# Ledger of designs, part 60: peptides against a protein of PDB entry 3V4O

Target 1, 234 residues: chain A of PDB entry 3V4O
Amino acid sequence: DQPLAKDKVALLIGNMNYREHPKLKAPLVDVYELTNLLRQLDFKVVSLLDLTEYEMRNAVDEFLLLLDKGVYGLLYYAGHGYENFGNSFMVPVDAPNPYRSENCLCVQNILKLMQEKETGLNVFLLDMCRKRNDYDDTIPILDALKVTANIVFGYATCQGAEAFEIQHSGLANGIFMKFLKDRLLEDKKITVLLDEVAEDMGKCHLTKGKQALEIRSSLSEKRALTDPIQGTEY

## One batch from the design tools (peptide; aimed at target 1 M128)

Design b2_p28_6_s1 (made by RFdiffusion4, then SolubleMPNN; from b2_p28_6, 9 letters changed)
Fold by OpenDDE base, seed 1:
Structure b2_p28_6_s1 (fold): chain B 234 residues (1-234), chain A 28 residues (1-28)
Amino acid sequence: as target 1 above (234 residues)
Amino acid sequence: SLEELLKEYEEESEKTGLRSYSPVLKPK
């Protein structure tokens, strides 16, 4: 019984050229490579770089418009980020220094909106840090999520930890994408795939004790990124 | 100062070969 997707849509955001924060390099390469891979998987991919808060919010809104019942939705973010009270915040390039949650986009809010679309699968690949922002003590009040059993979080790092890219003169992937890209096309349940990525990353001596992939999932079906779109064959 | 923190950030990046995705925030 092969699971089917009504459609497959991905929003990829890579923020590098921050105005008030250190510039990054890997998101450019990571978004590019991930775009190509997801397109091979018949995802409709919108890839954007260096988004302001306004642009990010608009991108998310447009992304949500493409979601509907049974659609696979994938959100990838590479850039600065933080996590407060279990909520992940993506930092726009025009975020002030310091910033608060009101300056950033909350991933869990996006998830809530995706659930309202009755998506078939919600995948979040967050290549960002998960350290606490001590400048914002506001506890976000989020509505309870629906029990959809179709949610997968692939965190590039564990709670309270940092995500990294390789520092050198040339172009290189972030640590997360370095390993993810090698397995992304495999026909496996997404959680199994990510688990293998986690093991591969665990063998990286460079980030041992510094960065580890965390999988958070409530996925009750064998859903894979390779799942065919309804009416099509692979 | 923020400048000092940024300097430390860059030095750590050079030292470890890793650039952190953690923002460098102004001290309180």
Scores: peptide ipSAE 0.451, ipTM 0.903, DockQ to the pose 0.905
OpenDDE base, seeds 2, 3, 4, 5: peptide ipSAE 0.480, 0.464, 0.447, 0.477; ipTM 0.910, 0.908, 0.896, 0.911; seeds 2, 3, 5 fail the geometry check

Design b2_p28_6_s2 (made by RFdiffusion4, then SolubleMPNN; from b2_p28_6, 9 letters changed)
Fold by OpenDDE base, seed 2:
Parts: sequence; C-alpha cells; structure tokens
Structure b2_p28_6_s2 (fold): chain B 234 residues (1-234), chain A 28 residues (1-28)
Amino acid sequence: as target 1 above (234 residues)
Amino acid sequence: SYEELLEKYEAESEKTGLRSYDPVLKPK
C-alpha cells in the first residue's frame, strides 16, 4: 500500500540578518534550493527570510491553517538556534542578546499544534545549533504530545553541538543542505533518506567531529516526501 | 567582552572555513 497525502505543505524559514547576533549567508541559498526541490515534490511551499518574532509566529499560524487531516507538513528552519531540555528554539532576527525562550519559537510547541490538525506526516528539518542556552534556566511547560507515530526530526547537528555553513566569498550552502539537496527527491521513507544524508555528511572531512546529522523519529509508516497527493497521479 | 567574542567567532570561521550557527551571547 502506497501512503498518500491529502496535501503537502511546507514552511521554510531562513534567518540571516540578525540584529544582535552574527549574520549568516547560507539560509538564503538553502531556502531557495529547498523551495525548488519541494515544489518538484508537489509541496505547497511558503518561503520566508529574516523573520522577526512576530512574523515568525504569524508564519507558523498561517502554516498551521493550511494543515488538516492527512496533510503532510514540513517545517524547515535555517538560522541561529539552541536547545534546552530537549526543546528546540528558533531564534528570530530581532531576538535580543542575550535571549530567553520567550523570545524564540519552540519547535515542540509547533509539533503539538500540528498534531491537533491530525496531519499525515510532520517533518522538521532544523538547520540550527543545539547548544544549551545558559541564560535561560526556565523549564518550558509543554503540552503532552499525542502518539501519532508520524513525526520526523532531522537535526543538522547532534545535541549540544553546532551547525555550520561553509565560509565562502560567494554563495554557499549550509552543511546540512549541501547533502540534503542531493537526496531529497529520492523515493524513500523519509527516515531512510535522512539516514543516507547522515552518511554523506559523515564523509565530509570539513565537518568531521564537528557536525553530525541526528534523526529522531516516530514514524510507523513508510511515508516519503514523494508520496502522491490523494486523487492525483504523478 | 562581547566584541572579543565576536572577533574570536570570525577568526574561527576564517580558520576553519565554517561559520557557526551558534549565537554569540553577551557575557553576563
């Protein structure tokens, strides 16, 4: 049985021009390339760059409105980020320095809301660092997640580690996207696909011992980004 | 100082050819 998606929707966020943190470059290219790839996979893609906290929250809200039962939802983020107590926080471009969780968007909260939509698949591709924010000692109170078995996290790096972009005079990808883009169109279970990306990244001498892809998933079905949309033949 | 941290950040980026996505936070 081939899994089918009711629809496929992606929100891509690339934050580069931070006000109080180092500026980045790769998110521009990465969002662009990922947009093109996901569109080839018949995703409805909303791509946004350099979002403030307010704009990010609005974008997520709008994204959630597009989700419904059986819909594949994909959230990609490239930018500064951190992880506290297993919770991933995306940093808006207008985040203060230092910042707390209240200044950022918690991915797990988004996941909870996606689950309420009874989505067919929830994919998070987080091209951000996962180091602890020592300035925030608060433990976020998160709502309990449902057992939906349709969740995939692709972390660009492992817990407590950093994610990187290639320092180049011109345009270059982040390390994660550099390898992800080569396999994204493959007709494979998303976790298998990401596993291959992880192996490819592992061969990169530049980031060996510095960045490694982590896959965290609860996916009981062979869901792929290539899965056709119901009522259509591709 | 924060400025020194930024300098180190840039220096490391130049040295390694990698720019970290880790925020550089002002010292407490």
Scores: peptide ipSAE 0.565, ipTM 0.934, DockQ to the pose 0.892
OpenDDE base, seeds 1, 3, 4, 5: peptide ipSAE 0.549, 0.540, 0.561, 0.551; ipTM 0.931, 0.929, 0.932, 0.931

Design b2_p28_6_s3 (made by RFdiffusion4, then SolubleMPNN; from b2_p28_6, 10 letters changed)
Fold by OpenDDE base, seed 1:
Structure b2_p28_6_s3 (fold): chain B 234 residues (1-234), chain A 28 residues (1-28)
Amino acid sequence: as target 1 above (234 residues)
Amino acid sequence: SYEELLAKYEAEAEKSGLRSFDPVLKPK
């Protein structure tokens, strides 16, 4: 009984050229590589780089318009970020220094909106740091999530920890993407796939004790990124 | 200072070969 997706849509955001923060390198290559892989998996992929707050919000809005009942939605983000009270915040390139949550996009809010669309699968791949922003003590107001049992978070790092990029052969990749890309096309339940990525990453001596993949999921079905779109064969 | 934090950030990246995605924030 192969699960089917009504459609598969991905939004990839890579922020590098920050105005008030250190510039990054990996998001460019990582978004590119992930785009190619997801397209091979028949995802409709929107890839964007260096988004301002306004542009990020618009991108998310447009992304949500593509979601509907049974649609697989995947959000990938690479860039600066932080986590406060269990909420992940993506930092736009025009974010001030310092910034507050109001300057950033909350992933969990996006999840809420995705749930309203009754998506078949919600995957978040967050290649960002998860350290607390000490400049914002605002308690997030988040509506209760529905029990959809179709949510998967792939965090590039552990709670309170940092994610890194590494330069190799003149190019930079995020550590997360470095290992994710090697397995992304495998026909496996997404949580199983990510678990294998976690093991691969764990063998990296450079990030031992510094970065480790964390999987958070409530996925109750054997859903994979390789699942065929309804009406098609894979 | 912010400049010192940036310098440290860059130095660590150079030393380890790993650049952190952690934002460097100006001190309060």
Scores: peptide ipSAE 0.501, ipTM 0.923, DockQ to the pose 0.773
OpenDDE base, seeds 2, 3, 4, 5: peptide ipSAE 0.018, 0.017, 0.041, 0.496; ipTM 0.526, 0.474, 0.497, 0.923; seeds 3, 4 fail the geometry check

Design b2_p28_6_s4 (made by RFdiffusion4, then SolubleMPNN; from b2_p28_6, 11 letters changed)
Fold by OpenDDE base, seed 5:
Formats: structure tokens, C-alpha cells, sequence
Structure b2_p28_6_s4 (fold): chain B 234 residues (1-234), chain A 28 residues (1-28)
């Protein structure tokens, strides 16, 4: 009955020192804390900070090479971003201002590639803004996704809305990670876990009416980040 | 303008303790 992962691999990207955009602070702390938590969950974690477009693309490629049938894949991103036509774009630190989709990495493209690997679970945790980029009118034409029913998106904010970081502390988390870190180790279905995080975030008066967690999922099995790796003692 | 938007976010951060992840794109 217990779902098993063939392996568990996570890529964490935190971009903060942008060349042509406002600098951020929280991604450093968020990536660090999430790394420690995921390692406790026996994830193989690659954590990278301040990636150029080339470096981000390379990191994703290397990440994909670690994925295979039944592997749990988790992609976390904290930084600048935008969403056009339902597609999420992560912004590299060397992106121009303004930027277009060709300067950024499309999350849905990564998802498509992950599906080709027949992964057991695909989790995307996106701590970025989801506002429309009016300077990019291109419509990405993506291949149709497979019906794999193993996809979970945790958006730090609602569609068309902004994500925030706390500035009153030198080493403060983003709002999303502030609440995620408290529950991430719980042995619960990932969507249930995120739902609880959403409720916790909803109690934060600082972001009331400004930022709310959105969960988008198609998960037909009770998959948890705590699921044991096949071949290991439970 | 970009400068005005940046100033807006700066002021908001000072008042609320929150900084937006909005990249604040430059108008064409």
C-alpha cells in the first residue's frame, strides 16, 4: 500500500542578485533551509544560487538526467518570474529588462520533459510572482502533456498576483517558505500537506489579500515526500 | 516610470516589511 519512489531528486534554484532587476534576499535562506529539509527526506538535492540563463538551462538538463521511471522529481524556484497564458517563466539573473520568454525558462516545458522520464511524482514549488509580462506577447506552443496524474504545483501566490519576502529581518524567509518549512517533513499526501500550508499562510495578516498559496494538482495516488526509496529499509 | 515603481515598492517594504518579487519591468 505504501507508495515507493525509485529515487528522490530535487533541484533548488534561488535567484537574487539580478543584473537588471531588483535584488532579492530571501532566496538564499529559503534554498538553504529547503535543502536541509529535503535531505532529511532522503532527497538528492542540488542547490544553486544566482544562475544565468545558460547555467539554469544546464542545471535543468542535469536534473532531468537524474530522473527516470518512478523517480520523484521536485523543482523549487525562488526569484523573479512571470506567468503568461498559464505558463510560468523563471527569470535568470542575467535576463535583460524587459525580458521575453526566450530569455527565461518555462516551467511547463520542464514538466513535459519530466513526463518523458516517466517519473513517479512531479512537484513544482514556485516562489515567484505570477503577473503578466506585457512585454512578451509570444504564445508558447507546448506539446500536449500526458495524462500521468502525478503532478503537483505549489504556487506561492495566486494567478496574476505577487509573491513577497520579509524585509524586517536580515535572514528572513519568503512568505511561502516561512510556512512550508514547518510542515514539509510531515508524512502526508503532498497535496494535503500543501493545503495545510495554505491554511497557515492564510492566517498571516501581513499578506492577507496580497498573497495566497495556490495548489494545482493532478495526483491520483497518495504520494508523499516522505515516501521511502525502493530498496531501502522503511 | 520604472523609478516610480521601484520607489513605490521601496516605500511599501519599509511600511509593511514586505518586498515584492515583481521584477518591475521597464516600459518600452
Amino acid sequence: as target 1 above (234 residues)
Amino acid sequence: SLEELLEKYRKEAEETGLQSYDPVLKPK
Scores: peptide ipSAE 0.324, ipTM 0.750, DockQ to the pose 0.804
OpenDDE base, seeds 1, 2, 3, 4: peptide ipSAE 0.251, 0.012, 0.206, 0.208; ipTM 0.698, 0.437, 0.596, 0.601

Design b2_p28_7 (made by RFdiffusion4)
Pose (drawn by RFdiffusion4):
Structure b2_p28_7 (pose): chain A 234 residues (1-234), chain P 28 residues (1-28)
Amino acid sequence: as target 1 above (234 residues)
Amino acid sequence: SSPELQSRKGILSEEDLEEYEAEKEEEE
């Protein structure tokens, strides 16, 4: 009755040095922090910075190969992003200005590939803006996803809104990680844990009225990032 | 100085591009 994970795998990407878009600073420290915390939780973690589109597609293919039945899969992205018609896109460092969906990675397509591997848990922590891209002409018409009841999204911000880091950030985490890092080790269902992070973030004066954590979850089973890996000793 | 916010937003519209260019001009 203790939920178990066949394995725990994570892919972390922080993009900062954009060629044609404002540069960011905090993704480095955000990725460094989450890598440490997830390693403490026995995840196998690949952590990468400043990825071009080509490198981002390769990184996700490698991550998909590590996924199999019952595996907990987690993807964290810190950098520029946008959201059109409910679909979230991650923007690589080589994105032109303006850019369209073909220059970017669609998170929903990644989730579809993860479900094909029959993972036991799918977690997306998207630490990026979610405003429309006016230059993106295209339309989704993506296939409906299977009902696997094991998907959790922790968006650093609401749809049509911005996610933030501290100006000239230096050593400071961005807003999402500032609060996520204090809770992530808790032995609670990931949905509940993210809800507590949403409450902590609501006390932050800098972001009132402009950034709020959004949880979207269909996870029915009580799964946590602290769940033991099957066949190891707990 | 008190801390301020920086968005993790790219240039998603023509308006964003104009605001970005104006900010660069003010920094010069």

Design b2_p28_7_s1 (made by RFdiffusion4, then SolubleMPNN; from b2_p28_7, 15 letters changed)
Fold by OpenDDE base, seed 4:
Structure b2_p28_7_s1 (fold): chain B 234 residues (1-234), chain A 28 residues (1-28)
Amino acid sequence: as target 1 above (234 residues)
Amino acid sequence: MEPKLQSFSPINSEEDRKKYEEELEKLK
């Protein structure tokens, strides 16, 4: 009765050196740390930094090609972003100022494509702000999602709120990754794991009242990132 | 050294733009 993954694939994107927007620092370290952790969990990890719109779209396309029936797919993004009408948009480093949805990648659209691959688990870890973009009044037309009951969103912050990084002695970590990394290797249902991360983050005096983890999930099975890959010896 | 908190906030409003410009001025 142990859940099994056909395979485990992760795409990690960290955008920090924006051309027309404030530069960030944490994505560099956060992507690196998460890469190492996910590899310990036997994920096939593609980690990329400072992607243009074109590069991001290509990366997502390649990621989708690695997905198949029963595969665990994890998308991590750290960088600038916004949320309009419940849709999350990842901002490429070459995005104009101001930018619109056409310049960005919609996470929910990626989810739709992942569902078409009949994945076993879809995990989104979004370390980005979720404020509205006042320069984009476009209402996205979303395709209807399938009822797959295998979706988990970990938002680094609440709707309408900001995500933060802590800079210390030239190094920076995102608040989300700071706490996520301590629990990521635990053999727990992913939603339970994230809930514990949320509690840990809630104890951080630096971001109290400013940033809180939000979990949005439809997960009917006890799926964990530690689930073994089918056909492997363990 | 005290840790510095930095927002991931992009420029999504005129207020954000103003803040960004102020920060740029400090770097000059």
Scores: peptide ipSAE 0.249, ipTM 0.765, DockQ to the pose 0.791
OpenDDE base, seeds 1, 2, 3, 5: peptide ipSAE 0.247, 0.219, 0.235, 0.213; ipTM 0.768, 0.745, 0.751, 0.730

Design b2_p28_7_s2 (made by RFdiffusion4, then SolubleMPNN; from b2_p28_7, 15 letters changed)
Fold by OpenDDE base, seed 2:
Structure b2_p28_7_s2 (fold): chain B 234 residues (1-234), chain A 28 residues (1-28)
Amino acid sequence: as target 1 above (234 residues)
Amino acid sequence: MPPKLQSFSPINSEEDQKAYKKELEEKA
């Protein structure tokens, strides 16, 4: 039987204009393109750019309020970030230099909160670097995640590596989004879809040996972003 | 012009910022 979503909600965050860190360009276009694609998939999409820590936390809180049992939740982030001890941290535009975990949003904490909502699917698309932040020695004490078997992480790069944008003629796109956008509308299990994106990215000579998509998932059902919303006729 | 890659790598130190600025100046 075709899996059904109770609803589909996405929060897209693109941080570019950092105060204390290098400015980025790609998140603007990437958020825009992803917004349009997710809307075609009947997602309720909130897209935000250049969020402070306070604004990011509020956006996440509002996002969580839209989640409920069986709802598909998707969080996309493009910007600066780091990974310490398997935890992904999204960096707000007002983060200090150096920043620490208390200045950032932990994706795994968001996941925990999403699990509490009994969501049908939790997708994280993280277009950020995954280098360790040596200035943050804090070991996050995270509560154990529930075994929900509905979690998918798409990391734009592998652990310890960087994510890149391509600049051409004044425009920039993230490498991840460049390939993701071509397949996002396909009616495939989300992990299969991302695997194909990974293969496409692997053919890019510019990022060969520099950036590779990593998929981390616990998804026991054939859940796709194309799954119909319950009660809707397609 | 050939496409240019730019890293999303944050510069999380003053030293890195200085290095980055220097690199930008050298490429300019």
Scores: peptide ipSAE 0.262, ipTM 0.696, DockQ to the pose 0.662
OpenDDE base, seeds 1, 3, 4, 5: peptide ipSAE 0.248, 0.203, 0.229, 0.220; ipTM 0.673, 0.673, 0.610, 0.686

Design b2_p28_7_s3 (made by RFdiffusion4, then SolubleMPNN; from b2_p28_7, 17 letters changed)
Fold by OpenDDE base, seed 1:
Structure b2_p28_7_s3 (fold): chain B 234 residues (1-234), chain A 28 residues (1-28)
Amino acid sequence: as target 1 above (234 residues)
Amino acid sequence: AAPKLQSFSPLNSEEDRAAYEAALAAAA
């Protein structure tokens, strides 16, 4: 009865050193910590930092090549971003100022491509701001998503809100990762796990009223990041 | 030694940009 993954693959992207936008600090540490945790969960992890648009698109393409039927796919992004009309856009480090959707990577487009691979689970952990980009007046026309009931979004912040990092003595961690790392290894349905993270974050006085985790899912099965890979003995 | 919050704001709105510029001016 234990759900099984055909394989588990994760792409982690942390963008900090933007050319035309304010620099960030947390993504470096957050990507590193998440990498170590996901590897403990037997994920094949590719972690990349400070990607240009070209590099990000290539990384996503390579990530998609590793996905197949029944594979668990996880995409983590930490960096600048925005959300227009429900579509999440990740901002490459070489994005112009101002940037538009054509300069960025749309998460929902990636999801569509992941669905075409017939993955067993699609998890998106997006540690970015979700404010609307007023400089982008384009309304993307996206193909309708398939009904796969295996999608989980963990947004570090609410729609239209900002995500934050905590800087202390020169070190910085994202608020989202600060709480996620404490529970990520738990053998629980991923949505339940994220819900507990949301509760933990809600107790943080620093981000009270400023940042709250949003979970959006269509996951109809009890899938966990701890699910064993098919053919392995655990 | 107190923790400091830093926004991931991409400054993608006129309002955000204006607020940012005002903050910079105040800090100068």
Scores: peptide ipSAE 0.269, ipTM 0.724, DockQ to the pose 0.722
OpenDDE base, seeds 2, 3, 4, 5: peptide ipSAE 0.038, 0.120, 0.137, 0.030; ipTM 0.403, 0.661, 0.536, 0.424; seed 3 fails the geometry check

Design b2_p28_7_s4 (made by RFdiffusion4, then SolubleMPNN; from b2_p28_7, 16 letters changed)
Fold by OpenDDE base, seed 5:
Structure b2_p28_7_s4 (fold): chain B 234 residues (1-234), chain A 28 residues (1-28)
Amino acid sequence: as target 1 above (234 residues)
Amino acid sequence: APPKLQSFSPINSEEDKKKYEEELKKAK
């Protein structure tokens, strides 16, 4: 039977104009394109660019306030990032060099908070690098995650690897978004959709051996981004 | 012209910077 969402809410963050790190270009286009696609899927979308640490934390807090039981929550991030001991960190534009975990936002912490809202689906699309930060060995102390079986991670790259953007003729897309946008509107289980994106991305000769999509999921129901919102005629 | 690649890796050290620059060169 068709799963239903109580609501569908997405927070999209694209950081590109870093103060102490290399500038990026793809997040601008990627956030814009993803915003348009998710709105076609009836998501309530908040799209933000170039957020400081304070602004990012505030955006996440506001995003969490929109989540509730049965709500589909999607967090997309494009920008600099790193991964330490299985924890993903999004880097704000005002992060220092070198950066530490206290300067960044931990995705797993956000996931924990989303679980507390009893969401129907938690999707993380992380277009960032996943290399280790050798300047900080601190592991965030997080409470154990619940067994909710409604979590999907789409990592633009493999653990320990880098994510890339493509710049051509003044336009730039992340490798991940280049392929994701072509399939995002398909009425398929989100993990199946991402698997197909992974296959498409695997055909990109430019990033062979450098970047590959990783799907990490615990999703026991056939939930799709196309799932209708409860109470609406479809 | 072929597309150019740019890494999303933050730069914390001179070594990281060097690696970043190398990746940019490889993409050209």
Scores: peptide ipSAE 0.259, ipTM 0.656, DockQ to the pose 0.505
OpenDDE base, seeds 1, 2, 3, 4: peptide ipSAE 0.246, 0.255, 0.030, 0.226; ipTM 0.706, 0.693, 0.459, 0.571

Design b2_p28_8 (made by RFdiffusion4)
Pose (drawn by RFdiffusion4):
Structure b2_p28_8 (pose): chain A 234 residues (1-234), chain P 28 residues (1-28)
Amino acid sequence: as target 1 above (234 residues)
Amino acid sequence: SEYENAELYKELTGTDDALQSRDSKLNP
């Protein structure tokens, strides 16, 4: 009755040095922090910075190969992003200006590939803006996903809104990680844990009225990032 | 700290300039 994970795997990407878009600073420290916390939770973690489109597609293919039946899979992205028609896109450092969906990675397509591996848990922590891209002409018409009841999204912000880090950030985490880092080790269902992070973030004066954590979840089973790996000793 | 300075800056100026968006800020 203790939910178990076949294995725990994570891919973390922080993009900062954009060629044609404003540069960011905090993704480095955000990725460094989450890498440490997830390693404490016995995840196998691949952590990468300043990825071009090619490197981002390769990183996700490697991550997909590590996924199998019953595996907990987690993807964290910090950097520029956008959302058109409900689909979220991650923007690589080599994105032209303007750019369209073909220059970017669609998170929903990644989720579809993860479900094909029959993972026991799918978690996406998207620490990026979610405004429209006016230059993106295209339409999704993606296939409906299977109902696996094991998907959790922790968006750093709401649809049509921005996610933030501190100006000239230096050592400071961005807003999402500032609050996520204090809760992530808790032994609670990931949906509940993210809800507590949403409450903590609501006390932050800098972001009132402009950034709020959004949880989207269909996870029915009480799964947590602290769940033991099957066949190891707990 | 950076957060304390950002809050103090916002209280003094009334602006949101202490924040950096992770928006791509596309050309018109």

Design b2_p28_8_s1 (made by RFdiffusion4, then SolubleMPNN; from b2_p28_8, 10 letters changed)
Fold by OpenDDE base, seed 4:
Parts: structure tokens; sequence; C-alpha cells
Structure b2_p28_8_s1 (fold): chain B 234 residues (1-234), chain A 28 residues (1-28)
């Protein structure tokens, strides 16, 4: 009755030092803190900073190799990004200005590949802007996703909106991570957990009307990040 | 905390200068 994970694997990417775009600061702290939290949850965590396109693609490939049937997969990204036609694109640090989809990594494509692994849970935490990139005229033709009912998206902001960080008095978390980290260790269904994070973030005066957490999920089981890893007899 | 200090700063100054967008500021 208690959901079990075959294993738990997380890939955390924080891009800050962009070559052709404004530099960010929060991803450094956010990745670090999230790494520590996920390790407390018995995730195998790979944390990487300032990845080029090539490095990001390799990191994702390696991440996918660790996924298998019943494995919990979590992808966290903090950096520049955009959303076109419902598809989220993570921007590598060496991306040109402007960039196009060919320069970026599509999250939904990663999800497709994760589904092929028959994962037990797929969680995406995307701390990036979700504004339309008008310089990318590509209309993606994505393969149909399987009906796995094990997908959770936590968007740091709403579609078409921006994500923010605090740049004052040194390093601080992004707005999303500031509230996420306070609840991440709670033994709750991941969608419930994120909903509470959304409520907490909604009380933030700084980003009122500017940033709001969006949860998009198809999760038919009470899966939590705290779910224990099953024994090797499985 | 940095957050609290930033909040205090912005409340004092009436600005949002301490808030940085992740906007890539794309250029043609």
Amino acid sequence: as target 1 above (234 residues)
Amino acid sequence: SAYEEALAYMEKTGTDDALQSFDPELSP
C-alpha cells in the first residue's frame, strides 16, 4: 500500500554564467541546497553548474541511464528558459542571443525518454521564465506521451511569466527555491507538497502578481519524495 | 537572511531593485 521506489535519482542543473545573456546568481545556492535536501531523501543526486549545450545533453543522457522501471526521476533546472507551445526549453550557458530550440533542451522530450524507462515517478522542477520566445518559430512536433499517470511539473512561475531571484546583500535563493526548501522533506504526496509551496509563495509580497507556482500533474498514486526505496529482492 | 534584508530594503526604498528577473533579455 505504501508506494515504493526502485531507486531515486535526481539531476540538478543550475546555469548562471551565460555568455550572451544576463548572469544569474540564485542557481548556485539553489542547486546546493536542493542537493542536500534530496540526499536526505535518499536520492542519488548529480548536481551540475554552468553547462554548455553539449554538457547538458550529456548530463541528461547519463541521467537517463540511471533510470529504470520503478525508479523515481527528478529533474531540477534553474536558469534561463522559455516556453513555446507548451514546451519548456532549458537554455545552456553557451546559447546564442537570441537562441532557438535547436540550441536548447526540451523538457518534454526528456519526459518522453523517461517514460520509455518505465519510471515510477517523473518530477520536473523548473525555475526559469516561461515567456514566449518570439525568435524561435519552430513548431515542435513531439511524439505522443504515454499515459503513465506519474508525472509532476512544478513550474516556478506561470505560463508567459517570469521567475525571479533576490539580488541584495549577497546570495539568496530564487523565489521558488526559497519556499520549496521549507517543505521538500515533508512526507506528503508530491502534488500536495507543491500545492502548499504554492500557497506559501503566494504570500510573498515581493512577487505578488509577478510570479506564481504552477503545478501540472498526472499522478494517480500517492507518490512522495519520501517514499522508501524497496529492497533488492524486487 | 538575504531575503529579509532585501524585503526590508525594498520596503524602505519603495522599489523592487533587489528583485532580479530570470528574463534572458533576448535581442534581435
Scores: peptide ipSAE 0.345, ipTM 0.820, DockQ to the pose 0.803
OpenDDE base, seeds 1, 2, 3, 5: peptide ipSAE 0.033, 0.030, 0.015, 0.043; ipTM 0.359, 0.367, 0.467, 0.414; seed 3 fails the geometry check

Design b2_p28_8_s2 (made by RFdiffusion4, then SolubleMPNN; from b2_p28_8, 11 letters changed)
Fold by OpenDDE base, seed 3:
Structure b2_p28_8_s2 (fold): chain B 234 residues (1-234), chain A 28 residues (1-28)
Amino acid sequence: as target 1 above (234 residues)
Amino acid sequence: SAYEKAEEYMKKTGTDDALQSYSPELSP
């Protein structure tokens, strides 16, 4: 009766020490805390910091090798990013200034590859900006996605907007993780959980009118991060 | 907390300097 996961695998990437762009701080703390939470949910977690383009592509390839039919896959990214024509681009630490799509990793391409694995659930948590990159005039030609009805995007901010961290008075979580971490362990459908996070974030006075969580999903089943792994009872 | 201090700073100065955007300023 209850949905089951064949396995649970997560890849967490936090980029901070950019060579040609402003350095960040929160991804260090955010990746660490998210790692601990996902492990409590019985995820197999690979956490990586400050990845070059080459290293990011390799990490994604290795992540995809761990995915299979019925597996829950979660990709978390914290760092610089942008969105052009509905496509999300994660920026490696060695990206040039300005960067273009050829220097970055496209999330939708990763999703396409995940669908080929026939995963049970695909969750993307993207703690990055979604502003257009005017220096990238490339119109991506992406393969059509399958209708799998198992996809959830949790964007730290809405379309065309920015995501933030606090760089004042020491280290702190990014705005998105500040609220996500308090609800991540709840036994709720993942879209419902994220909706509650959105409401909590909406009460933050620091980013009111500047950052708002957006959920984009096609999820036809009541899938939760707390779903038990097949062969086990929880 | 760091958040409280940041909020106080922003109120006092009337700026958003306590926030760091995840979108860098790019140059040609």
Scores: peptide ipSAE 0.496, ipTM 0.892, DockQ to the pose 0.836
OpenDDE base, seeds 1, 2, 4, 5: peptide ipSAE 0.470, 0.448, 0.474, 0.462; ipTM 0.876, 0.870, 0.880, 0.876

Design b2_p28_8_s3 (made by RFdiffusion4, then SolubleMPNN; from b2_p28_8, 9 letters changed)
Fold by OpenDDE base, seed 4:
Structure b2_p28_8_s3 (fold): chain B 234 residues (1-234), chain A 28 residues (1-28)
Amino acid sequence: as target 1 above (234 residues)
Amino acid sequence: SAYEEAEKYMEETGTDDALQSFDPQLSP
């Protein structure tokens, strides 16, 4: 049977103009393109650029308010980030240099809160580096996640690795979005879709051996971003 | 495309200068 979403909500964050860190370019293009694609998929999309810590936290809070039982939630982030002990941290534009976890937003904490909303699907697309932050010695003690079997992580790169953008001729997508955008509208289970993106990305000579998509999922149902919203006719 | 141009550039120069890492480049 065709899975149904009660609603579909996405929060897209692209951070580029960091105060204390290198400026980025791709998030501008990537957020824009992803916004258009997700809207075609009938997502309610909130797209924000260059958020401070305060603004990011508020955006996440507002995003969570839109989530409820059976709602598909998608969080996309492009910007600086790091991963310590399997926890992903999104870096606000006003983060100090160096920054610690208290300056950043932990994705797994957001996931926990999403689970409390009994969402139908939780998708995280993280276009950021996953290198360890040696300046953050905090060992996160996170509460155990619920077993909801509706979680999908699409990491733009492997653990301990970096994500890249093209910095040669004008503006271009980040490597991850370059390939994601070509398949995002396909009516496929989201994990299958991402797997195909991974294969496409693997053919990119620019980032061979430097960046590879990683999928981490616990998804027991054939859920797709194309799933219709309950009560609507497609 | 930008990617094709970047690839060409990297091939010609033998560098990866056409890539920009999202590495925050943290300082002590």
Scores: peptide ipSAE 0.411, ipTM 0.856, DockQ to the pose 0.869
OpenDDE base, seeds 1, 2, 3, 5: peptide ipSAE 0.408, 0.355, 0.330, 0.312; ipTM 0.858, 0.828, 0.806, 0.806; seed 2 fails the geometry check

